Peptides against a protein of PDB entry 6FRK. Designs and how they scored, part 44

Target 1, 411 residues: chain A of PDB entry 6FRK
Amino acid sequence: NEEVLNAMLKEVCTALLEADVNIKLVKQLRENVKSAIDLEEMASGLNKRKMIQHAVFKELVKLVDPGVKAWTPTKGKQNVIMFVGLQGSGKTTTCSKLAYYYQRKGWKTCLICADTFRAGAFDQLKQNATKARIPFYGSYTEMDPVIIASEGVEKFKNENFEIIIVDTSGRHKQEDSLFEEMLQVANAIQPDNIVYVMDASIGQACEAQAKAFKDKVDVASVIVTKLDGHAKGGGALSAVAATKSPIIFIGTGEHIDDFEPFKTQPFISKLLGMGDIEGLIDKVNELKLDDNEALIEKLKHGQFTLRDMYEQFQNIMKMGPFSQILGMIPGFGTDFMSKGNEQESMARLKKLMTIMDSMNDQELDSTDGAKVFSKQPGRIQRVARGSGVSTRDVQELLTQYTKFAQMVKKM

## One batch from the design tools (peptide; aimed at target 1 L326 F332 D335)

Design b2_p17_6_s2 (made by RFdiffusion4, then SolubleMPNN; from b2_p17_6, 10 letters changed)
Fold by OpenDDE base, seed 1:
Structure b2_p17_6_s2 (fold): chain B 411 residues (1-411), chain A 17 residues (1-17)
Amino acid sequence: as target 1 above (411 residues)
Amino acid sequence: METLENLLQKVIAALKA
């Protein structure tokens, strides 16, 4: 039993290291999982794999929870949020995403550019803010970030803004001069929250970077970026461990709406390749697709038509970036999150919809659509000709529909 | 590559959950 456990734990440790989880955390998790597993329950014929997966999941949830409640802005108050992080972490983009998130929720939100070091920092922030219709402050002539931050915060406090976001200079290296500048800005503006922005794609370097920031600045919140790339998100665990601060949001793409509140359970589920079922349900519910209740009711009765499948393809296309939806579905690995795969996946859905657009109401609304086509093969030829595809493409669609309809009947 | 069928099955399983 112990040898089997050790072999399975070795596979789990390898998978976590491949997911950019820090080697120290993987070692600690292995020890904690080994201590939490009852070897007697494993002997009783319980599914050893399920038990180990549950123990790993539980310990990963603990690693993402710092035991500290996340800071939240107070409605009707002036909340100053200072952003810190390395250059290229996505800090400036994340400031705009957070501002847009609160603006969409009816908060009076603004942006301040206190990055005087990077050429074009203010132009980039101004471009993003203008596109999102977010008020902004900055200078082309002032070189002291303390002056810019202080003047901007005072201006927006006097104008009764509720969310005041301050973007600071990022550096490529852990330079003491950067940390001194950040401390001077923080002392001048007295932020209610300091947010550290971390790039998930730096993998094993996440711990050292997060620690360097926490040792110099009172980081209270973490935002993890670039979770749409090859990064599997294991660096987020390193950020929490080093900062002892909660992850509050994640960045999942380049668009201003590729930003979501952090949820522990969905994130760990995705990290383990189990998918984000809760986040998918939440996104589906946020779309207010009136047809969802009607579909759920049909599915409860084991009914599924080609029209119901068409409507589901439309819904998937409306859910936003297909890469994000795919990344929420169990068994769709990070390979489906590549920009190239999104366009190809959307093109496939659109092709299938175009085939169904050439079907008639009798074919679309039949509770046994595949049988309608099997009884009259001339229908396949008509649909193929109407949609500009091969008869094979139509047969492949009908085969997929049949398998799906059979699954619905078993549910 | 997961089949579009598997994708739909997962989406619908998520909608029923």
Scores: peptide ipSAE 0.022, ipTM 0.465, DockQ to the pose 0.085
OpenDDE base, seeds 2, 3, 4, 5: peptide ipSAE 0.010, 0.014, 0.009, 0.014; ipTM 0.414, 0.449, 0.395, 0.383

Design b2_p17_6_s3 (made by RFdiffusion4, then SolubleMPNN; from b2_p17_6, 8 letters changed)
Fold by OpenDDE base, seed 1:
Order: C-alpha cells, then sequence, then structure tokens
Structure b2_p17_6_s3 (fold): chain B 411 residues (1-411), chain A 17 residues (1-17)
C-alpha cells in the first residue's frame, strides 16, 4: 500500500513540477498528502486513485489560500490601487484590464501612468485607455514618478473617481533603485491596495521574484498574467506562498476582456486538467444564451438529439476565444489552448456542423439519431455526399453523438 | 453543474475524434 501511494505521489509530483509548481511547494504538498491519507481507508478497497486525487486537490487549495481576506474597493470612496511588478510581467496591460473590469461594473475608474523609465509607457497606457474609454493621466516631460503619481491621484480624487489605478515603472532585474522608487511613490500617494503583477510563464522563478517584491513593498494582492495556454499556472502557488497575499484576478489572454476574478476551486481544477466548469457556466451565463435553459431541461430528461449537439457547437463558436473555452473543458490539455490549435478545433467543429447541415429534420430531431442512420445506411451516403465528406466522417460523428446520448441518459 | 460537465466531456470527445 505505501509503495503504491509513493508511486502515485511521484507521478503527481512530476505532473505538478511540469505544471511549473515550485519544487519546495511540491515537496510540502507530498508530505501533507501523505499525512492526510488514511492508509486504513486505502486498505478497505476504496478507489486509491480518487482518494489521492482528492487529497492533492485539497492541499493545492490550501496552497492558493493565504488565509488573508482579499482587499475589495469601497463603493462611493476613492480607492487608490498601485501596481508593481517586473517589466514584461503584463503590468500595464493588467492595469487597463482591471480599470475596464471596474468600469463595466459601473465604477468611476481612471488610470495614471507613473512609468517614466520607458519612453513609450505613457503612449501605451494612453492607447489602451482610449480604446476602453477610460480617463487617464501622465506626462511626456515630467521624469519624477512621485510628482506624476501625486498630481494624477489628486486630480482624480478632486473629480470624485472611485477607482484610481497607478501603473509604476518596471525593471528587467530586481534592482534596489526600482524598489526605492516604488516606496517613494507608495509613500506619496498612500495606496489603499498594492497589487503585484506576476507573469506565470517564468515558471520556477515565480517564488524568488514574488519574495523579492514582498520583502521590499507591502504587497497586499496578486494578479497572475499570461495564463493563455503556455503557462501551466503553477507559478500562482509560488506567488501566494511568497507574498502571503491572495490572488484577486487572472489574465487569460491578450484582449482587454481576457481578465477574470480569481476563483480557487476552478483554478486548481484547471491546473489538474479537470477543467473549469464554474468559469464556463459563468461565461455561458454572461453570453445570455437563452437556449441554455431549454438544453438543461432536455438533459435532465435524458434527451439529446443531433440538433441539440449542433446548437451546442454553435454556442461554443459564439463564446469568443475558442482556446479559452477549450481550456475550461475537462481533459482538454493545455496543448489545445495554443493559437494554432484554436483554428484547427474551430475547423473541426465547423466540419461537424457542415455534416449536420446535410441532415434532415427527422435525423436531427430523433431521440436516437444514430439508430435512424443504422436502420437506413443510405442516409449516411446521402449526408456524406451533401456535406462533401467521407461516409467514415459521418459514421465518426454518429459514434460521437451515440457516446453523448448515452452519457445524457445516465444523468 | 453535472449537466454542463457532461456537455463539456461531450464536446471534448467530439474534438478529440
Amino acid sequence: as target 1 above (411 residues)
Amino acid sequence: METLENLLELVKKALEA
């Protein structure tokens, strides 16, 4: 029993290291999982794999929870949010995403560019802010970030802004001069929250970087960026462990809408390749797809037609960045999140829909569509000719549909 | 939730084929 446990824990530890989870955290998790597993319950014939998976899931949830309540802005108050992070972390883009998030929620939001180090920093912020219709402040001539930040915060306080976001200078390396500048800005503007922006793609370096920021600046919140298919998300655990600060948001792509509130359970589920079902439900609900209630009722009754499958493929195609949707689906690997695989996946769905476009209403609306085709093989040949595909492609679609309809009947 | 999990598993199987 202990040998089997150790073998399974070795596989889990390998997978977590491959997911960019810090080696110290993986070691700690391994010992915590060993301590949490009742070996007597494992002997009683319980599914050892499910028990270990559940223990791993619980320990990962604890690693993402710093035990500190996240700061939240107060409505009708002036909330100053200072952003800190390395150059290339996605900090400036994340400032715009957070500003846009609060603006869409009906907050009076603005942006301040206190990055005097990068010649194009103010132009970049201005471009992003203008596209999102967010008020902004900065200077082309002032070189002191303290002056710019102070003037910008005062201006927007006087104009009764509720969310005042201050973007600071980044550096390529951890330099004492960067931390001194950040402290001078923080002392001048007295922020209600300091947000550390971390790039998830830096993998094992996440701990050391997050620690260096926390040791110099009073980081109260973390935002993790570049969770767009290449970053396996394990760096987020390192950021929480190092900063002792909650993750408040994640950046999931390049678009201004590729930004969501951090949810612990969905994130860990996704990290383990279990999918983000809650995030998909939320995204589906945000799309106001009226057809979802009708589908849910059909599925509750064990009914699933080829038309219902077609409508679901249409809904998936409407959900926007297909890579993000696939990354929410259980057991779609991170490989499906690549931009190349998005087009291929959309082409596959479109091919399946084109096959179904060649079906008649009797075929589409049958509660046993596969049986309709099996009883009359000439239907497969008709559909294949109508859609310009092989009879094999139609048979593969019907085989998939049958697997689907069988799963729905077991619900 | 369970219904959407199953729908997602369905879509997964459709895209893997």
Scores: peptide ipSAE 0.020, ipTM 0.478, DockQ to the pose 0.026
OpenDDE base, seeds 2, 3, 4, 5: peptide ipSAE 0.018, 0.013, 0.013, 0.014; ipTM 0.465, 0.446, 0.456, 0.445; seed 4 fails the geometry check

Design b2_p17_6_s4 (made by RFdiffusion4, then SolubleMPNN; from b2_p17_6, 8 letters changed)
Fold by OpenDDE base, seed 4:
Structure b2_p17_6_s4 (fold): chain B 411 residues (1-411), chain A 17 residues (1-17)
Amino acid sequence: as target 1 above (411 residues)
Amino acid sequence: METLENLLKKVLAFLEA
C-alpha cells in the first residue's frame, strides 16, 4: 500500500514539476498529501487514484490560498492600483486589461504610464488605452516616474476616477534601482493596492522573482500572465507562497478581453488537466445569459430554433477566443486550435451570424427552420443575396443547424 | 477545424452540467 502511494505521488510530483510548480512546494505537498491520506481508508476499496487526486487537489487549493482576503476596490472611492513587475511580464498589457475589465463593469477607470525607462512605453499604453476608450496620463518629457505618477493620480482624483491604475517601469533583471524607484512611486501616490504581475512562462524562477518583489515593496495582489501558452500555471503557486498575496486575475491571451478573475478551483482543475468547467460556467453566467434557463428548458423539450443558435453564437462571441473555451473543457487541450484557426473560427461564426441577420422572424423562430427553407428554396436565394454569400453557404448553415437540432431532439 | 456541431455539443454539455 505505501509503495503504491509513493509511486502515485512520484507521478503526481513529476507532473507538478512539469507544470512549473516549485520543487519546495512539490515536496511540501507530497508530505501534506501523505499526512492527509489515511492508509486505512485507502484499504477499504475506494479508488486509490481518486482519493490521491482529491488529496492533491485539496493541498493545491491550500497552496493557492494565502489566507488573506483579496483587496477589492470600493465603489464611489478613488482606488489607486500600482502595478509592479519585470519587463516582458505583460505588466503594461495587464494594466490595460484590468482597466478595461473595470470599465466594462461600470467603473470610471484610467491609466497612468509612469514607465520612463522603456522607449515607447507611453505610446504603447496610449495606443492600448485609446483602442479601449480608457482615459490615460503620461509624459514624453518628464523622466521622473514619481512626478508622472503623482501628477497623474492627482489629476484623476480631482476628476473623480474610481480606478486609477499606475504602470511602473520594468527591468530585465532585478535591480536595486528599480526597487528604489518603485518604493519612491509607492510612497508618493500611496496606492490602495500594489499588484505584482508575473509571467507564468518563467517556470521555476517564479518564486525567486515574486520573493524579490515582496521583499522590496508591499505586494498585496498577484496577476499571472501568459497562461494561454505552454505554461501550465504552476508558477502561480510559487507567487502566492512567496508574496503571501492572492492571485486576483489571470491573463489568458494577447487580446484586451483575454483577462479573467482568478478562481482557485478552476485553476487547480486546469493545472491537473481536469479542465476548468467552473470557470466556463462562471464566464457563461457573467454574460448575464438570463435566457440560458429558457434555452435549457427549450432544449429539454427538443426545441431548437435558428434564433436559439444565433443567441448561442452571440454567447460564444462574448466569451472571447474559442480556444480558451475549449481549453476549459476537460480533455480539450489549448493546442486544439492554433491561433490561426481561432481567428478563422470567429470569422466563420460572424459569417454565420451575418447569414442569420438576413433571415426573417418566421425562419429564425421556426422549430423546423431547415424545413421552412426546403419547402421554399427561394428563401435560400433571398438570404444569400441579403448576406452577400453563396447559396451553398446558406445550405451549409442549414445543414449544421439540422444536425444540431437533431442532436437536441435526442437529448 | 472543429465543426460548429462539436462546438455547440460542448456548449450544451457544459450547460447541462
Scores: peptide ipSAE 0.016, ipTM 0.406, DockQ to the pose 0.100
OpenDDE base, seeds 1, 2, 3, 5: peptide ipSAE 0.018, 0.014, 0.011, 0.009; ipTM 0.444, 0.374, 0.403, 0.420; seeds 1, 5 fail the geometry check

Design b2_p17_7 (made by RFdiffusion4)
Pose (drawn by RFdiffusion4):
Structure b2_p17_7 (pose): chain A 374 residues (1-38, 47-273, 303-411), chain P 17 residues (1-17)
Amino acid sequence: NEEVLNAMLKEVCTALLEADVNIKLVKQLRENVKSAIDNKRKMIQHAVFKELVKLVDPGVKAWTPTKGKQNVIMFVGLQGSGKTTTCSKLAYYYQRKGWKTCLICADTFRAGAFDQLKQNATKARIPFYGSYTEMDPVIIASEGVEKFKNENFEIIIVDTSGRHKQEDSLFEEMLQVANAIQPDNIVYVMDASIGQACEAQAKAFKDKVDVASVIVTKLDGHAKGGGALSAVAATKSPIIFIGTGEHIDDFEPFKTQPFISKLLGQFTLRDMYEQFQNIMKMGPFSQILGMIPGFGTDFMSKGNEQESMARLKKLMTIMDSMNDQELDSTDGAKVFSKQPGRIQRVARGSGVSTRDVQELLTQYTKFAQMVKKM
Amino acid sequence: VDALKQMREVLEHLAEL
C-alpha cells in the first residue's frame, strides 16, 4: 500500500513538472501531501485537490478600485509578456463596467509602442496619453496622470516597458516611474508559458517595486500556467485576471477552481421529542423538581412519571431509524404525515409498532398545542 | 425557580395522560 501511494504520487509530480510548475514546489508538494495524508481515484485526487488549494492561496485579498476616486494602476512584467495587450483588456473591462478609464503609454524604448497602445485605445474608445518624442517615462507618466487627474478619471492605467532583473538600469527606471506617479496598485503580468526562470524574475520585481496583483496572459493555448504558483509565492499577490487571446475581450477574472483543475488535468414532533429527551436527561432529576416549597402539588402521580423516563429510548429507536432529511426537518412530524410509508420502516428495524404512535400522536398533538401556547 | 415550576407542570400534564 506504500507502493500504491508513491506510483500515483510521482505521476502527479510529473503532471505538475510538465505544467511548468517549479521543481521546488513539486518536491515540496510531494512531501506535503505525503505527510498530511497520514472510488479509489477519488480518495486520492481529493487529497491532491485540497493540497493544491493550499498553494494557490496567498492569503491576500485583491486590490479593488473605488468609484469616485482616482485609481492609478501600473503594469510591470518581463519583455513580451503582454503588458500593452492586457493594458487595453483591463481599461476596456472597467470602461464596460462604468468607469472613466484612460491609458498612458510610458514606454520610451520599444519601437511602435505608442503606436500600439494608440491603436488599441482608438479601437476600444478609451482615452490615451503618450508621446512619440518624449524619451523619459517618468515624464510621460507624471504628465499623463496629471492630465487625467485634472480631468477626473477613476481608472488611470500606466503602461511600462519590458524589463528583466539583470538590467539594473531598467529596474531603477521602473522604481522611479512608480515613485513619480505613486500607483495605487502594481500589476505583474506574466506569460503562462514561462518555465523555471519565473520565480527569480518575479521575486526581483517584488523587491525593487511593490507588486500587489498578478495577471496571467496567453492561457488560451496549451500552457496550463504552472509558473503562476512561483509568482504568487514571490510577489505575495493573488491572480485577479487571466488573458485568453489576442483580442480586447479575451479577458476574464481569475477563478481558482477551474485553473487548478486544468493545471491538474413552531412546535413539531421533533421538538416535542428533544424537549422530552432533555427532561429524561434531567429525568433522574425529577425529585429536584418536587423540592420547591409550596409548589409540590403532586409527585409521580399514578406512577406514570416512571414510564415518561422509559418512553424516550423507544422513541429514540424511531430517531435511530430516521435519516437526516426527517431528523433535520423543520417539522419532523410533517415528513411522516404526508408519507405514512415512513411510519412502517421506522416500525420494522426499531421494533416499535405503527400502533404505538397513535397514542404518541395524541400525546404529540397535546404537547404541540401547549408550546405554540408557550 | 420558575424554570423548575414549568418542567414540573409538564411532568404533571404527562402524568394526566

Design b2_p17_7_s1 (made by RFdiffusion4, then SolubleMPNN; from b2_p17_7, 9 letters changed)
Fold by OpenDDE base, seed 4:
Structure b2_p17_7_s1 (fold): chain B 411 residues (1-411), chain A 17 residues (1-17)
Amino acid sequence: as target 1 above (411 residues)
Amino acid sequence: EELLKLLRKILEELSEL
């Protein structure tokens, strides 16, 4: 039993290392899991794999819990949120994402660019803020980030902004000058929260980087970026361990909406390759698809039309990046779609929709759409010509529809 | 649940295409 446990723990430890979990944390987790597993219970014929997986899951949940309650903004207060992090961490993009997130929730939100080091930092922030209709402050002439941050915070406090986000300079390396600048800015603006932005793709460097920031500034929150299929997020555990601060949000892509509140259970589930069914449910519920009682009733009766398929394709397109959605399904690893394959899959989905846009209501609303086309092959040729595709492409779509309709009949 | 199951199955099939 101990040999079996050690073998299975070796596989889990390998998978966690491949997920960029810090080697020290993996070692500690292995010891904690060994201490938490009763070997006598493992002898009783319980699914050893499920037991170990549950123990690993439980210990990973503890590793992402710093034991500190996440800071949350207070409604009707001026909440100053200072962002810190290296250049290329996605800090500036994340400032805009967080601002947009709060704005969509009805918070009076603004952005301050106190990055005087990077040429075009203010232009980038201004571009992002303008696209999102977020008020912004910065300077093209002031070189002191303390002055810009102080003036911007004062301005937006006087204008009764509730969320005041301050983007600071990043450097390519951990430099003492960066940390002194961050301290001077923090001392001047007295932020209610300091958010460390970390790139998940830096792998094993996450711990050392997060520690270096925490040793210099009072990091109170972490945001992890670039969780868009290439990074399994193991570096997030390192950030929590080093900063002793909760992850509050994650960045899941390049779009301003590719940003979500951190959820421990879904994150650990994804990290273990268990998928994120809960996050998939939440994304489906956000679409208000439950309001389609008519579709639910059709599904109960085993009815599925080409229009129903089209509507589901529209819903899939609204859920966000296809790679991210697939990564929520158990058994689909995040690595299953390279970024190239995601664009191709979305292009394929759009092509299928374009074919259906050339169908008529009789074809779309038929409970047996494939039979409508099989009885009158001239319809395939019409749709193919109307959508600029081959007759084969229309037949492939009808084959796919038939497969889905058969699946619905078995539901 | 049925709608989620359908969407999941659609996504699974689209990933195999």
Scores: peptide ipSAE 0.131, ipTM 0.785, DockQ to the pose 0.060
OpenDDE base, seeds 1, 2, 3, 5: peptide ipSAE 0.128, 0.020, 0.128, 0.010; ipTM 0.784, 0.464, 0.787, 0.425

Design b2_p17_7_s2 (made by RFdiffusion4, then SolubleMPNN; from b2_p17_7, 9 letters changed)
Fold by OpenDDE base, seed 2:
Structure b2_p17_7_s2 (fold): chain B 411 residues (1-411), chain A 17 residues (1-17)
Amino acid sequence: as target 1 above (411 residues)
Amino acid sequence: VEELKRLKEILEFLSSL
């Protein structure tokens, strides 16, 4: 029994190390799991694998809980949120994502660019803010980030903004000058929250980086970025351990909507490759798939129209990034769609929908749409002309529809 | 769970496109 436990713990420890969990945390986890597993209960015929997985899950949940309540903005108050992090961490993009998140929740939100070190930092923030219709402040002429941050915070306080996000300079390395600048900015604006933005793709370096920031600046929150790539998120555990600060959000792509509140249970489930069944259920429920009971009934009866396919594509597009949805399904790892494949997949869906927008009701509502087109090939040419695509693109859509309709008939 | 399974099958299909 002890040999089996040690073998399984070795596999789990290997998987956690391959998930970028820090070696010290993996060692501590192994010791905690060993102490939490009663070897006598393992003799009782309980599924040893499930017990070890549960013990590992429970200890991982403790590792992402710093025992500190996450800071939350107060409605009707002026909440100043300062962002800190290395260059290339996704900090500037994350500022825009957080601003957009709060704006969509009905908060009066703004952005301040206090990055004077990087040429074009203000242009990048301005571009992101303008695209999201978020008010912004910055300077092309002022080189002191303290002045820009102070003026911007004062301006937006006077205009009764509720969420004031300050983006600071990043550096490529941990530099004392960066930390001094961050301290000067923090002292001048007195932020209600300091958010450390960490790139999950830096793997084992996450602990050392997070510690270096926490040792110099009063980091109170963590945001983990680039969880859409090969980064399995183990670095997030290292950041929490080093900063003793909660993860508040995660960045899951390049789009402004690729940003979600951190949930401990789903994150650990995803880290263990269990998927996020709860978040998938929540996201499915948010789609009001109750209106799809009619579709589910049609699918049960083996009826599937081009309209039903169109409605499904609309629903999938509303679910957000397809890689995120797949990554919530058990057995679909984060590797299932590279970033390039996701935008391409959404563009493909949108192209297919544009072709279907040029179809008539008889074509859309036919239980055998492909047969309607095969009987009257002139319909393909009409739809192709109407949607600005080739007759081949319409034939490819009909081929895809036929494959899908055949799959539905087998369900 | 059945709805999630169906969604998975739909998503698997769409990912194969």
Scores: peptide ipSAE 0.018, ipTM 0.458, DockQ to the pose 0.096
OpenDDE base, seeds 1, 3, 4, 5: peptide ipSAE 0.021, 0.021, 0.017, 0.016; ipTM 0.482, 0.493, 0.461, 0.456; seeds 1, 3 fail the geometry check

Design b2_p17_7_s3 (made by RFdiffusion4, then SolubleMPNN; from b2_p17_7, 10 letters changed)
Fold by OpenDDE base, seed 4:
Parts: sequence; C-alpha cells; structure tokens
Structure b2_p17_7_s3 (fold): chain B 411 residues (1-411), chain A 17 residues (1-17)
Amino acid sequence: as target 1 above (411 residues)
Amino acid sequence: EELLKLLKSILEFLSEL
C-alpha cells in the first residue's frame, strides 16, 4: 500500500511540477497528503485513486487559502487600489480589466496611469480606458509617479469616485529603484488595497518574484494573468504562499472581459486536469441560453438543423476563448490548442458562420439538413457566391454539419 | 448534465475542425 501511494504521489508531484507548482510546495503537499491518508482506509477497498485525488485536492485548496480574508471595496466610499508588478506581467491590462469589472457592477470607477518609465504606458491606458468608457488620469509631462498618483487620487476623490485604480511602473532590472518608487507612491496615496499582478507563465520564478514584492510592499491581494491555456496556473500557489495574500481575480485572455473573480475549487480542479464543470455551467447560465431546453428536446427527437448548429456556435463564441472552455472540460488538457491554433479555429468558426449567414431559412431550418443542398446543387453555388467562398468550402461545412448532427443524435 | 454533454460534443467537434 505504501508503494502504491508513493507511486501515485510521484505521478501527482510530476504533474504539479509540470503545472509550474513550486518544488517546495510540491514537497510539502506530498508530506501533508501522506500524513492525511489513512493507509488502513486505503486497504478497505476504497478507490485508492479517488482517495489520493481528494487528499491532494484538499491540500491544494489549503495552499491557495492564505487564511486572510480578501479585501473588498466599500460601496459609497473612495477605494484606492494600487497595482504593483513587473513589466510584462499584464499589470496595465489588468488595471483596465478590474476597472471595467467594477464599472459593469455599477461602481463609479476610474484609472490613473502613474507609469512614467514605460514609453506609451499612458497612451495604452488611455486607449483601453477610452474603449471601455472608463475615466482616466495621467500626464505626458510629469515624470514623478508620486505627483501623478497623488493628483489623480485627489481629483477622483473630489469627484466622488468609488474605485480609484492606480497603475504603477514595472521595471525589469532596477528592482530597488522600482520598490522605492512603489513605496513612495503607496505612502503618498495611502491605498486601501495593494494588488500584486503576476504572470502565470513565469512558472518557478513566481515564488521569488512574489516574495520580493511582499518583502518591500504591503501586498494585500494577488491577480494572476495569462491563464489562457498556456499556463496551468501552478505559479498562483507560489504567489499565495509568498505574499500570504489571496488571489482575487484571474486574467484569462487579451480581451477586457477575459477577467473573472478567483474561485478556489474550480481553479484547483482545472490545475489537476479535473476541469471546471461548475464554471462551465455558470458561464452557460450567464449566457441565458433559454433555448437549451428546446434544443435538448429537439435532440431527443433526432432533430438538429443548420440553425441549431449556428446558435450553438454563437453560444461558444460568447463563452470566451476556446482553449479556456476546453480547459473547463474534464480530460481536455489546457495544452490541447496552441494560441495560434485557437485564433485559427475561431477564424474557421467565424468563416463557417459567414457561410451560414448566406443560407436562407428553408436551408437553415431544414430537418433534412445537408440533403436539401444535395437535392438542389444550385443552392451550394448560391451560398458560395453570397459568402465569397468556394463551392468546396460550402460542401465541407455541410459535411461537418452532417458529422456533427450524427454525433449529437447519438447523445 | 445533458447540456454539458452537448457542449463537450460541440467543443470536441470544433477541436477537430
């Protein structure tokens, strides 16, 4: 039983290391799991794999819990949120995502660009803020981030903003001068929350970076970025361990909406390759797919039209990045699609929809599906001309639809 | 469950495109 436990723990430890979980945390988890598993209960014929998975899951949940309640903004108050993090961490993009999140929740939100070091930082923030209709402050002439942050915070406090987000400079090589600047900004604006933004793709470096920030600045919250299918997110555990601060949000892509509140259980489930079924259900429910019952009923009767396929493609496109959705399904690895393949697959999906936009209601609603086009080949030529594609592209779509309809009718 | 199974099948299909 110990040999079986050690073998299974070795596989789990390997998978966690491949997920960028810090080697110290993996070692600690291994010992905690060994201490939590009763070897006598494993002898009783319980599914040893499920027991070990549950013990691993429980210990990973503890590693993500810093034992500190996350800071939350107070409604009707001026809440100053200072962002800190390295250049390339996605900090500036994350400021805009957080501002947009609170704005959509009905908070009076604004952005301050106190990044004077990076050329075009203010232009990037201004572009993002303008696109999202978020009020912003910054300077092209002021070089002191303390002055910009102080003036911007004062301005937006006087205008009764509820969420005041301050983006700071990120430097790669001058760590001490960056930390001094961050301390000076923090002392001047007296933030209610300091958010460390971490790139999940830096893997094993997450611990050292997160610790360096926490040792210099009173980090109270963590946001993890680049959880868009390439990073398994194991670095997030390192950030929590080093900062002793909760993860509050995750960035899951490049779009301003590719941002969600951190949920511990779904995150750990995804990290273990168990998927995030609950988060997938939540995303589906947020889409208000009222027609899903009608679709399920049609499927029970063996009906699936080109329109039904088109509607499902629209639903998938609304759910966000395809890699993210796949990574929510148990047994689909995050590595299933490279970022290049995702954009290509989304372009293919959009092309298929554009072909279907050139179909008429008789073709879309036909219970005969692709046979309508086989009976009248002139329809293929019409749709091809209408969508600017080849007759082959339309035939490929009809072939794909037929395969899909056959699969769905077997469900 | 049926909806998740449908979504899974759609996503599997789209991954093969």
Scores: peptide ipSAE 0.097, ipTM 0.739, DockQ to the pose 0.087
OpenDDE base, seeds 1, 2, 3, 5: peptide ipSAE 0.076, 0.070, 0.069, 0.080; ipTM 0.731, 0.715, 0.718, 0.729

Design b2_p17_7_s4 (made by RFdiffusion4, then SolubleMPNN; from b2_p17_7, 11 letters changed)
Fold by OpenDDE base, seed 4:
Structure b2_p17_7_s4 (fold): chain B 411 residues (1-411), chain A 17 residues (1-17)
Amino acid sequence: as target 1 above (411 residues)
Amino acid sequence: TELLKLLKNILEFLSSL
């Protein structure tokens, strides 16, 4: 029994290391799991794999819980949120994502660019803020981030903003001058929350980076970025351990809406390759797919049209990055689609939709599906001309639809 | 469960494209 436990724990530890979980945390987890598993209960014929997975899951949940309540903004108050993090962490993009999140929730939100070091930082923030219709402050002439942050915070306090987000300078390296600047900004604006932004793709460097920030600045919250990439998110555990601060949000793509509140259970499930069925249900429910019951009922009757396929493609495009959605399904790894393949697959999907936009209602709503086009080949030529594609591309779409309809009718 | 199965089938299909 101990040999079987040690073998299974070795596999889990390997998978966690491959998920960028810090080696110290993996060692501690292994010890905690060994102490939490009753070897006598494992002897009683319970599924040893499920018991170990459950013990690992519980210990990972504890590693993500810093034992402190996440800061939350107070309605009707002026909440100053300072962002800190390295250059390339996605800090500036994350400021805009957080501002947009609160704005969509009906908060009076604004952005301050106190990044004086990076050329075009203010232009980038201004572009993002303008696209999202978020009020912003910054300077092209002021070089002191303390002055910009102070003036911007004062301005937006006087205008009764509820969420005041301050983006600070990022450096490529941990420089003492950066930490001194961050302390001076923090002392001047007296933020209600300091958010550390971490790139999940830095792997084993997450601990050392997060610790260096926490040792200099009173980090109270963590945001993890680039969880849409090859990063399995194990670095997030290192950030929580080092900062003793909760993860409040995650960045899941390049779009301003590719941003979600952190949920512990779904995150750990995904990290273990168990998927995130709950988050997938939540995403599906957010789409207000009232039409899904009607679709399921049509499918039970063996009906699936080109329109039904088009609507499902629209729904998938609204769910966010395809790699993220796949990573929510148990048994689909995040590695199933390289970033190059995802953009290509989305381009293919959009091409298929553009071909269907040149179809008429009789073709889209036909219960005969692809047979309408086989009975009248002139329809293929019309659709091909209307969408600017070859007749082969239309035939390929119809072949794909037929395969899809066969899969869905077997439900 | 049926919705998740549908979504899985859609995603499997799209991954095969």
Scores: peptide ipSAE 0.115, ipTM 0.756, DockQ to the pose 0.073
OpenDDE base, seeds 1, 2, 3, 5: peptide ipSAE 0.111, 0.087, 0.088, 0.096; ipTM 0.757, 0.730, 0.733, 0.740; seed 5 fails the geometry check

